# Peptides against a protein of PDB entry 5CWW: the designs that were tried, part 61

Target 1, 194 residues: chain A of PDB entry 5CWW
Amino acid sequence: VPKLQGPFDFDLNPEDEQDDEVELKDIYVIGEKPRVADLMRGEEEELEMMKEDQHNGLSLNIICLLSTSGQVKICLDIDGVEAQWLPPRSKNKRLFAPPPEPPSLLTFQTFDTLKPAEVTPDGWPMFSEDATSPYSFYVTHPAGITYISLTPWVFRLESELQSDSEAGTEFRIDLLAKGQGSERDRIFTQTRTQ

## One batch from the design tools (peptide; made by RFdiffusion4, then SolubleMPNN)

Design b2_p16_6_s2 (from b2_p16_6 with K12S E14V)
Fold by OpenDDE base, seed 2:
Structure b2_p16_6_s2 (fold): chain B 194 residues (1-194), chain A 16 residues (1-16)
Amino acid sequence: as target 1 above (194 residues)
Amino acid sequence: ALEALKKALKPSVVRL
């Protein structure tokens, strides 16, 4: 039986107290791609084809959060939330494992998919997958549909995470974090028929 | 690299 992990008590930095009021409505998780090294224990021949897929995805889980206002927060799971199974009901000692520290998410990027005038109290924004890319998705709202792609930064970040060179890593990661980040395109806008 | 990422990004605490 999968262990329900959560609720995650996140202690927001008091400077982000304005973000504490963000009512979340949906979550979209992009799982980490399996580490090539863990797959490598078997077949040498698939090794070359997976290298040619130069688009090795991020080795971190990506957690996308969507608010009622259409705000998207792209978070990185640095702790690697492995699917924890409920310990088998062994009759023996309640080892109170300390409650697993709530996974710390790093906010990579926050952006809006709706204009303030498009936000409605009955609006229900939702994520949906892009079948063509694991790092792309849609935000659907009654006011419109927004395409989002993480591809502009995901592969660059993965390259830094896999780099054995510490030289300039801090600088390059800082540039990634301060960059434009994700692609965002409004593909559909519902015209309010007055 | 992960430590650099932790320094560059704010840990977000999201109440779900």
Scores: peptide ipSAE 0.467, ipTM 0.897, DockQ to the pose 0.274; fails the geometry check
Fold by OpenDDE base, seed 1:
Formats: C-alpha cells, structure tokens, sequence
Structure b2_p16_6_s2 (fold): chain B 194 residues (1-194), chain A 16 residues (1-16)
C-alpha cells in the first residue's frame, strides 16, 4: 500500500524568515528522469541509441512553487521523495524507524513573473505544463502569461551530477547557481481596457 | 557533486 506522504513540513531556515510571508498558491513538480542505465539493465543494444538522445533530464525532482504575488521558486529535491511503501505488516518488532527527516529542498532560483503593479489581491497565478517539453511550463495570471524553461541549466546540472570527475565540479556548480538560470518570456500581457 | 550543490544552494524549507 503506498504510504500517503505529506503534508511535507519544510523547515525554513530561521535566517530566511522573509520567505515565511510568501503565500503559496500552486505547486508544479517535474519528476526525476529514471537513469536509463538502471532501466536498461537487460537490453545493451538499445542503450546506445538512448545515449544519443541524451536529453536525459535531471535525476532529481524539481519542485516549482508559485506565490500569490507571482513569485516562482525553483527547488531541487536532493533527498528524493521516494515512494514510501508502508512496511509489510511483519508480525514482530515495530522498529520505530526515526521519523524520516523532512525532505530538504534546495532553492536553485527565485524570480518574479509579475510586475509589482500587476499584483492584485484577487490574482491567482497558476502553473500549466508545456506539452512540448518536460522542463518547460507556463505561469498564467489575469495580467499575463509567462513561459518558463529550465533547459538552460537542467542538462548542464545533470552532466555535473553524473560526472565522476570532482575536478572543477564545485566551481561549475557555483557558476550554475549564480547564473541567469531559467529562461523567462512574457508571451501575453492583458491590456487593461479602461 | 551533490555536496557541492548543497553548499552552493540554500536549503529552503517551504511549508506546504
């Protein structure tokens, strides 16, 4: 029986107390791509063809959070929200496994999709998927629609995560984290008809 | 690489 996971208590670092005031309205999860190597343990020949289409996505879950103000937070699930199955009712010792530590999310990027003048109390931003790309999505708000793509960094980050070379990894990851990050394009703006 | 990522990024805990 799948264990119902959640609510996830995320422990906000007390130094980032300013983020506690952010009312979340929507969540968008991009699931980790399974390592092709783990799935293909039986078929060596198809492994070569799947290696060329190496737009193998990130091996980490991506959790996108959307606030009432249209702020997007792109988080990485390092611990992996693994599908926890209820332990089989083995008769004997309830090993009180310590409560699993709440999953730690790493904030990769935070950005706004709305201008301050577009933020309204009655505004409800929402995520929607892009059917053409697993790493692209839209933020829809009454003021406009913003296209977002994670493709500029996701594949580079995955290459670092799969690299056996520790040489320069810290430097390259620091550059990725400090970079411009995700692509953002306002594809539609609602003109206030006076 | 994961440890480098943990050092480079701030853990944010979002209450859902």
Amino acid sequence: as target 1 above (194 residues)
Amino acid sequence: ALEALKKALKPSVVRL
Scores: peptide ipSAE 0.468, ipTM 0.899, DockQ to the pose 0.273; fails the geometry check
Fold by OpenDDE base, seed 4:
Structure b2_p16_6_s2 (fold): chain B 194 residues (1-194), chain A 16 residues (1-16)
Amino acid sequence: as target 1 above (194 residues)
Amino acid sequence: ALEALKKALKPSVVRL
């Protein structure tokens, strides 16, 4: 029986004091793509086609969080929110393994989609998918629509995650993390009638 | 690579 996972208690890092006050309104999850290597252990024949798809998505779940103010957080699920199955009713009262540590999300990037003057108490920003790309989405708010794409970094990060060479990986990942890697474009702005 | 990512990104656990 699949165990319903959640609510995800994201423990806000107490050092990000500003983050504790962020009321979240929406969540958008980009599921991990199965690792080619893990798929290939089962099916020898499809090896060639999946190697050519350099567009193999990230092997980590991406969790996008949207606040009432239109702040977006792009988080990476390193621990893998694996579907926790209820342990089979094995008769032995195995002591409840300590509850698995709450999944730790790594915040890759935080950015605003709204200007301060566009933030309203009744603002209801929402995510919506981009049907053309699994790593692109929109934030819709009454003040405007923002296109977001993770494509500038996601494939590079995956390449680092799949690399057998540790040489320079830390440096390249640090550059990815420090880079404002996500594309953000305000595609529509609601004209305030003056 | 995952450990490098954990070091580069401060784990900010976002409370929902």
Scores: peptide ipSAE 0.468, ipTM 0.898, DockQ to the pose 0.299; fails the geometry check
Fold by OpenDDE base, seed 5:
Structure b2_p16_6_s2 (fold): chain B 194 residues (1-194), chain A 16 residues (1-16)
Amino acid sequence: as target 1 above (194 residues)
Amino acid sequence: ALEALKKALKPSVVRL
């Protein structure tokens, strides 16, 4: 029987007390790229095509969070969310395994999709997928539609995660974290007919 | 690389 996972207690840094007031409305998950070695048991031909597509996805899950105000947080799952199953009803000793530490998410980027004047109390922003790219998506709100792409950083981050070289890794990761984040473009704005 | 990422990014608690 699958175990119900959640709520996820993420530990916000206590200095970001302002983030506890953010009412979340939607979640969008981009799954990690499957490890090629685990898929190899069947079809050698699909593997050669997946190697040549240099646009190999990130080896971490990406969790996008959307607030009522249209704020997007892009988070990285470092620990990996494993599927938890209820232990079989075998009568033997409940080894009190210490409660698994809550999964820790790392916030990569935070940004707004709405202007302050577009935020409404009854506004319900939602995520939607881009059928053309696994690392692109839309935020839809009554005021407008925003296109978002993670492609400016995802492939560079994956290259650092797969690098066996420790030399300069801390510097390059710091530049990725502080640099130009995700692409964001408002593709549609609803004209308020007065 | 993962340790460098943990140092560079603030752990955020998102209470869902």
Scores: peptide ipSAE 0.466, ipTM 0.898, DockQ to the pose 0.291; fails the geometry check

Design b2_p16_6_s3 (from b2_p16_6 with K12S)
Fold by OpenDDE base, seed 2:
Structure b2_p16_6_s3 (fold): chain B 194 residues (1-194), chain A 16 residues (1-16)
Amino acid sequence: as target 1 above (194 residues)
Amino acid sequence: ALEALKKALKPSVERL
């Protein structure tokens, strides 16, 4: 039986008083791509194909959260949350290890997909995948559809995570964090019939 | 790299 995981703590959550009251409606998970080093145990042909796909995905899970207001929160699983199974009911009284600290998610970016005037009490924003890119998705709402892409930063972040050199890492990461975040494009807007 | 990222990130909401 799978173990239920959570709650998650959010590191670097925006202090916006509205964010503490944000009702989450949907979740979209972009799983980590397997590390090339772990795949080096596989067939040589898969290794060549993954080298040609020079866009090695992020080695962290990405957790996207969507609120009723159409706010998207992009979180990184920095703790590496793996699928856990309930231990078999072995009679061994494992000493109550203190409950592990709840896994933390690092909030990378938070952005709105709806204008305040587009937010409705009956509006249910939903995630949908982009079949053409694992790092792109849509937010659908009755008011409109927004395309989101994480590609502007994901590959750069992965390059820093895989870098053995600490030289300039702080500078490059600072540029990444202050640079262009996720792409956000409203591809459709429903015209309110007055 | 992750520690550098935690230091570089600032909580903000990008409004429309």
Scores: peptide ipSAE 0.528, ipTM 0.941, DockQ to the pose 0.839
Fold by OpenDDE base, seed 1:
Structure b2_p16_6_s3 (fold): chain B 194 residues (1-194), chain A 16 residues (1-16)
Amino acid sequence: as target 1 above (194 residues)
Amino acid sequence: ALEALKKALKPSVERL
């Protein structure tokens, strides 16, 4: 039987969110890509050809949260939240280990997809998948459609996570965090007919 | 790398 997971703690949330109950409307999860090296354990020849073309995605789960206002929060699962199953009903009194600390999500980026004038009380923004890229998606709202891509940073972050060298990592990560974040393009705007 | 990321990230909202 699947175990219900949560609550999650959010690390590095913007301070502006403290008072406003950000009502979440949708969640979009980008699962970690399997390590090719772990999958190819036994097929040495196919490993070489796949190394060149594999823009290997992030080895962390990405959790995107969408508010009623069209605000997107991009969170990284730094704790590696895996699917949990209810333990089999074994009669053995396992000593109650203290409940594990709730998993934390690292807020990487927060951005609006709607202008303040586009936010409506009855508006229901939703995520939709981009079938062409696992790291791209759309936010759909009655006011318009916004394309989002995580590709500007995800591959660079993965390169740092997989680097055996600590040399310059802090500097490159600082540049990544201060650099251009997720791509955000309004691809459609609903013209209000006057 | 993750510790460096935690240090480098600043909470902010990118408005339109």
Scores: peptide ipSAE 0.527, ipTM 0.941, DockQ to the pose 0.827
Fold by OpenDDE base, seed 3:
Structure b2_p16_6_s3 (fold): chain B 194 residues (1-194), chain A 16 residues (1-16)
Amino acid sequence: as target 1 above (194 residues)
Amino acid sequence: ALEALKKALKPSVERL
């Protein structure tokens, strides 16, 4: 049986958004790519093919949250939240270890996919995957469809996370954070025929 | 790198 996890603490939430005001409608999770070191326990040939062509994805889980208003919050799982299962009914009353501190999610970026005039009480925004990229997805709403891509920053962030040198890391990370460089493109807008 | 990221990020909402 899966263990119930949460609540999650959100680090660096926007001050103007009280957590109580955002009704979430959907969640989209981009799982971490396995570390090259963990793949090295497999066949050497698959490791060589993964080194050349495909930029190793982020070694952190990405949690995307979607509100009723079409707002997307991109969160990084810094603590490495693993799927927890209820321990098998072993007779040993393990002393209730204090509940672990709730895992924290780092809010990387928050953005709207709908204009205020497009937000409706009956609107149900939803995530959908992009079959062509693990770091791209769509937000679908009756008012329109928005394409989102995390590729502009994900690979750069991974390169900094795997760097053995701290030299210039602070500067490159500052540029990354200031860029907030997720691609956000409205690919379809529903024309209200008046 | 993660500590640098936490320091560099500023909470904001990008409106349309």
Scores: peptide ipSAE 0.528, ipTM 0.941, DockQ to the pose 0.818
Fold by OpenDDE base, seed 5:
Structure b2_p16_6_s3 (fold): chain B 194 residues (1-194), chain A 16 residues (1-16)
Amino acid sequence: as target 1 above (194 residues)
Amino acid sequence: ALEALKKALKPSVERL
């Protein structure tokens, strides 16, 4: 039987969100890149093609959250949350292990997809995948459609996570965190007929 | 790298 997971702690949430009950409407998950060693029990030829694709994905899961107001939060699964199962009913009183610390998500970026005048109480924003890129997606709302891409930072972050050299890591990570974040482009806007 | 990232990130919302 699957175990219920959560709650999750959100590290580095904006202070402005603590007072406003941000109602979440949708979740979009980008899975970590598969470990090449775990897939390759069968086909050596696909291994070379996947290594040559210079765009190896992030080794962390990405969790995108969407509010009723069209705000997107990009979170990183830094703890590596795995699927948990209820232990079989073994009669042995396993000593209560201290409750594991709740898994934490690291908030990388938060941004709006709607202008204040486009937000409606009954608005239902939704995520949609981009079939052409694993790190791009759409936010759809009655007011419009916004294209999002994580490609400006995801590959640079992966390069730092796989680096065996600590030299300059703090500087490069500081530039990554303070630099241009995700791409955000409004591809369609619904004209309000007056 | 992850500890450096936690230190470098600041909570902010990018408005339109």
Scores: peptide ipSAE 0.526, ipTM 0.941, DockQ to the pose 0.812

Design b2_p16_6_s4 (from b2_p16_6 with A1P K12S E14V)
Fold by OpenDDE base, seed 5:
Structure b2_p16_6_s4 (fold): chain B 194 residues (1-194), chain A 16 residues (1-16)
Amino acid sequence: as target 1 above (194 residues)
Amino acid sequence: PLEALKKALKPSVVRL
């Protein structure tokens, strides 16, 4: 029987007390790049083509969170959310496994998709996938549609995660985290007919 | 590299 996972305690820095008031409306998950070696036990040729595609995805799950106000938070899953199953009813020793540490998400970036004047109490922003790119998506709201792409940073971050060199890795990751992150473009705006 | 990422990014708690 699958175990219900959650609530996810994402440890907010206690100084960001303002984030406790963010009502979430939607979640969008971009799965980690499959370990091609584990899937392709039979097709060595497709494995070489998938390795040569320089646009190999991130080895971490990306979790995007959307608030009622149209705020997007891009999070990285470092611990890897594994599918948890209820232990079989073996009668014997309840070894109290220490409670699994709650999965920790790291916030990579936070940004708004709506202007303050577009935020409404009844607004229901939603994520939608982009069929053309695994690292691009849309935020749809009655006020408009925003295109988002993670491609400006995701491949550079993957290159740092796969690097065997410790030299300068901390500095390069800090630059990625503080730099201009995701692409954001408002592709449609609803004209308020007065 | 994962430890460097944990240091660079502030852990944020999102209560779903």
Scores: peptide ipSAE 0.432, ipTM 0.885, DockQ to the pose 0.294; fails the geometry check
Fold by OpenDDE base, seed 3:
Structure b2_p16_6_s4 (fold): chain B 194 residues (1-194), chain A 16 residues (1-16)
Amino acid sequence: as target 1 above (194 residues)
Amino acid sequence: PLEALKKALKPSVVRL
């Protein structure tokens, strides 16, 4: 039985009071790529072929949040939300481990997919996957469809996370964070026939 | 590198 995780009480730093309570409507999760080494325990030959061509995706889960207004927030799961299963009914009263600390999400980027004039009270924006890329997706709304791709930064961030050298890592990560490098393209706009 | 990421990105508490 999956353990219900949450509510996550996130301690909002009181200084960021200006984050308008954005009503969330949808969530899209891009799972971390499994460490090829952990899955391929036993098949050494396929491990070499997968290392060269497949850009290893991010070692962190990406959590995308979508508001009623069409705002997208791209978050990184640093702590790794492990799927907690209820322990099997073994008779031993294992002391309830203290509830795991709520996972800390880092906001990488926030942006709008709708213009203010396109936002409607009855609008229901939704995520949809891109079958061609695990790091690309769509935001669908009655006003239009927006393509989003995380590929411009995801692989560079992964390269920094896997780097053995601390030299310049802080600077390069700061540059990635400030660059807000997700691709965003409005592929369809619903023309209101006046 | 993970600590550098935590420093570069403000921990924003998103209530899910």
Scores: peptide ipSAE 0.433, ipTM 0.887, DockQ to the pose 0.278; fails the geometry check
Fold by OpenDDE base, seed 2:
Structure b2_p16_6_s4 (fold): chain B 194 residues (1-194), chain A 16 residues (1-16)
Amino acid sequence: as target 1 above (194 residues)
Amino acid sequence: PLEALKKALKPSVVRL
């Protein structure tokens, strides 16, 4: 039975006064690409095909959060939330493992998918996967559908995470964080019948 | 690189 990882207490930095209590409606998780090095212990032949898929995914889990207003927050899981299984009810002493520290998520990017005039109290934005890319997805809302792609930064970030060179890493990561983030395209807009 | 990422990005606490 998968362990329900409890409510993640995320401390929003108080300096963003726009910590409007963003009511979250949906979560979309992009799992980390399996570390090729850990899988490579067995099959030499798949090594060549996985090298040609040079689109090495991010070695961090990506957690996308969606608010009622259609705000998307792209978060990175630095602590590597491993799928914790409920320990089997073995009778042995509950070593009170300290409650796992709530996973620290780093917000990479925040953006809106809806215009203020499209936000409705009964609106229920939802994530949906893109079958063509693990790093792309859709936000569906009664007002429209928005395509989102993380590909503009994910592969570049992974390259920095795998770099053995500390020289300029801080600068390049700062440029990634401040640069052009995720691609956003409104692929459908529901025309309000006046 | 992870420490550089932690410095560049604000830790966000999202209450679900």
Scores: peptide ipSAE 0.432, ipTM 0.884, DockQ to the pose 0.291; fails the geometry check
Fold by OpenDDE base, seed 4:
Structure b2_p16_6_s4 (fold): chain B 194 residues (1-194), chain A 16 residues (1-16)
Amino acid sequence: as target 1 above (194 residues)
Amino acid sequence: PLEALKKALKPSVVRL
């Protein structure tokens, strides 16, 4: 029986003084692509096809969070929100392992999709997928539609995560984290006829 | 590399 996972206690970094209770309206999850190395323990023949797909996605789940204000947080699941199955009721009183620490999400990037004047109390921003890319999506709001792409960093980050060399990895990851991050483009704006 | 990522990204855990 699948265990219902959640609520995810996301520990908002207390240093983000804007502990404004960001009312989340939507969540968009980009599942991790299986690591070639983990899949290849079983099937030798698929080894060649997966090597050629230079577009092997991130080996971490990406969790995108969307607030009522149109703020997007791009989070990385480092601990792996694995589908927790309820352990089979083996009768042995296995001491309740302490509840696993709530999965810690790392916020990679936070950005707004709406201008302050476009934010409304009744606004309902939503995610929608891009059928052309697993790492691109849209944020739809009555004020407009924003295209978002994670492609500028996802593949580079994966390359760092899979690198055998620790040399310079910390520096390159720091550059990724401080960089431009995700692509964001407002593809449609609803003109309020004043 | 994951530890480097944890250091570079301040763990801001967003409560859902």
Scores: peptide ipSAE 0.434, ipTM 0.887, DockQ to the pose 0.299; fails the geometry check

Design b2_p16_7_s1 (from b2_p16_7, 7 letters changed)
Fold by OpenDDE base, seed 4:
Structure b2_p16_7_s1 (fold): chain B 194 residues (1-194), chain A 16 residues (1-16)
Amino acid sequence: as target 1 above (194 residues)
Amino acid sequence: PLEELRKKPSRVERLE
């Protein structure tokens, strides 16, 4: 039986703490891609050729959160929340391991998909996948449809996660954080029929 | 690298 995981703690920026009442309407999860090194454990020669497919994606789970206002939060599962199965009812009173610290999600980026004038109290924004890319998706709202892509940063982040060199990591991560964020493009806007 | 990322403020992009 799958174990219910959560609650997740969100490392929200203090500035985001003021938006206390963000009502979440939808969640979109982009599962981690297996590390090429872990997949290739045993076939060293094909490892070099598959390293050229450097675009294998991020080795972290990505959790996207969508609010009623059309705000999207892109969160990274740094702690590596694996699908947990309920331990078999082994009779042994395993000492209550202190409840594992709730997995923390790191908020990488927050962005709006709706203008303030498009936000409605009864808004029902929803995620939908992009069949052409695992790191792209859509936010659909009655006011419009927004295309989102994480590709501008996800592969760069993965490159840093796979790098053996600690030298310059701080600088490269700083560039990544300050660099191009997620792509956001409004592909459809509902015209208000006057 | 993830520890350094944790130290960075999240990017916020609003629509006006």
Scores: peptide ipSAE 0.491, ipTM 0.930, DockQ to the pose 0.769
Fold by OpenDDE base, seed 5:
Structure b2_p16_7_s1 (fold): chain B 194 residues (1-194), chain A 16 residues (1-16)
Amino acid sequence: as target 1 above (194 residues)
Amino acid sequence: PLEELRKKPSRVERLE
């Protein structure tokens, strides 16, 4: 039987703690891409074709959170949350292992998809996938549709995670955090028929 | 690399 996992602790910046009780309406998960080299250890020829064209995706799960106000939080699963199963009933081993610390999600970026004038109390923004890219998606709200892409930073982050050199890591991560964030483009706006 | 990322403030972008 699968074990229910959660709640997740959000490593929210102290500045984010002052943001009003964000009512979450939807969650969108982008699963980690396995290392093609680990999957293809038996098929050398297909490995060479996949190396050139397939931008290796991020080796971390990405969890996107959407509020009623159209705010999106992009969170990274830095602890590598794996599927847990309930132990089989038979062994009475009360291993009082201290309860594992709840998995922590790291907030990478927060951004709005709605202007303040477009926010409604009864709003129901929703995520939808982009079939052409695993790192792109849409936010649909009655006021409009916003295209989101994580491609400006996700491949640079993966390059740092795969780097064998600790030298300059602090500097490169600082540049990544201050650099170009997620792409955001309003592709449709609903005209208020008065 | 992830430990250095944990030390960075989250980026916030608002729409005006």
Scores: peptide ipSAE 0.491, ipTM 0.930, DockQ to the pose 0.737
Fold by OpenDDE base, seed 1:
Structure b2_p16_7_s1 (fold): chain B 194 residues (1-194), chain A 16 residues (1-16)
Amino acid sequence: as target 1 above (194 residues)
Amino acid sequence: PLEELRKKPSRVERLE
């Protein structure tokens, strides 16, 4: 039986405390790319195809949160949440290891997909995938459709995660955090027929 | 690199 995991603690920056009242409507998860080592147990042909694709993804899970207001939070699973199964009822009273601290998600970026005038109390924004890229998706709301791409930073972040050089890491991460964020493009706006 | 990332404020981009 799968163990229900969560709630996730959001390490919301104190500056983001005002966003704690955000009613979430949808969640979109971009799974980490499987490590080559885990794929070595698969068919060799799938391994070769995935090796070519491995250079093209983040080794962290990305959790996108969507609010009623059309706000998107891009969260990174830094702790590496693994699927947990309920321990088999083996009778051994293994010492209750203190329940592992609930996994924390790091908020990388928060952005709006709706203007304040487009926000409605009955709004039901939803995520949908982009078949052309695992790091791109759409937010659909009655007011319009927004294309989102994480590609401006995902590959740079992965490069830093794979770098053996600790020298300059602080500077490069600072540049990454201050650099180009997620791409956001309103591809459709619903014309209110007055 | 993850520890340095944790120290960075989340980027917030609002629409006006």
Scores: peptide ipSAE 0.492, ipTM 0.930, DockQ to the pose 0.754
Fold by OpenDDE base, seed 2:
Structure b2_p16_7_s1 (fold): chain B 194 residues (1-194), chain A 16 residues (1-16)
Amino acid sequence: as target 1 above (194 residues)
Amino acid sequence: PLEELRKKPSRVERLE
């Protein structure tokens, strides 16, 4: 039986804490991609051709949170939360390891998908996947549809996570954090019927 | 690299 995991703690910046009153409506999870090196340990030869073009996805889980206001928070599972199963009912009362500290999620980016004038108290924004990319998705709302892509930063972050060189890491992470964020494009806007 | 990322403020982008 799978173990229920959570609650998750969110590492929110103090500036984001003001938005803590935001009611969440939906969650979208992008699972971590396994490292090619871990998958390919058995098949040496075909590795060379697929290595070039396969931008390996991020080795961290991504948790996207959507509020009633159409605000999206992109959170990273930096602790590497694995699926936990209920211990088999084996009789040995293993000493309850102290409950693991709740996993912490790092908020990477927060952005709006709705203008203030489009926000409604009865709004029901929802996530939907993009079948063409694991790192792209849509936010649908009665006011419109927004396309989102994490590709501008996700592969750069993965490159840093796989780098063996500590030299310049601070600079590169600073550049990544200040660089291009998630792509956000309103692909449909519902005409307000007067 | 994750420790350096933790030190960075999250980016906030609003729509006007």
Scores: peptide ipSAE 0.490, ipTM 0.929, DockQ to the pose 0.731

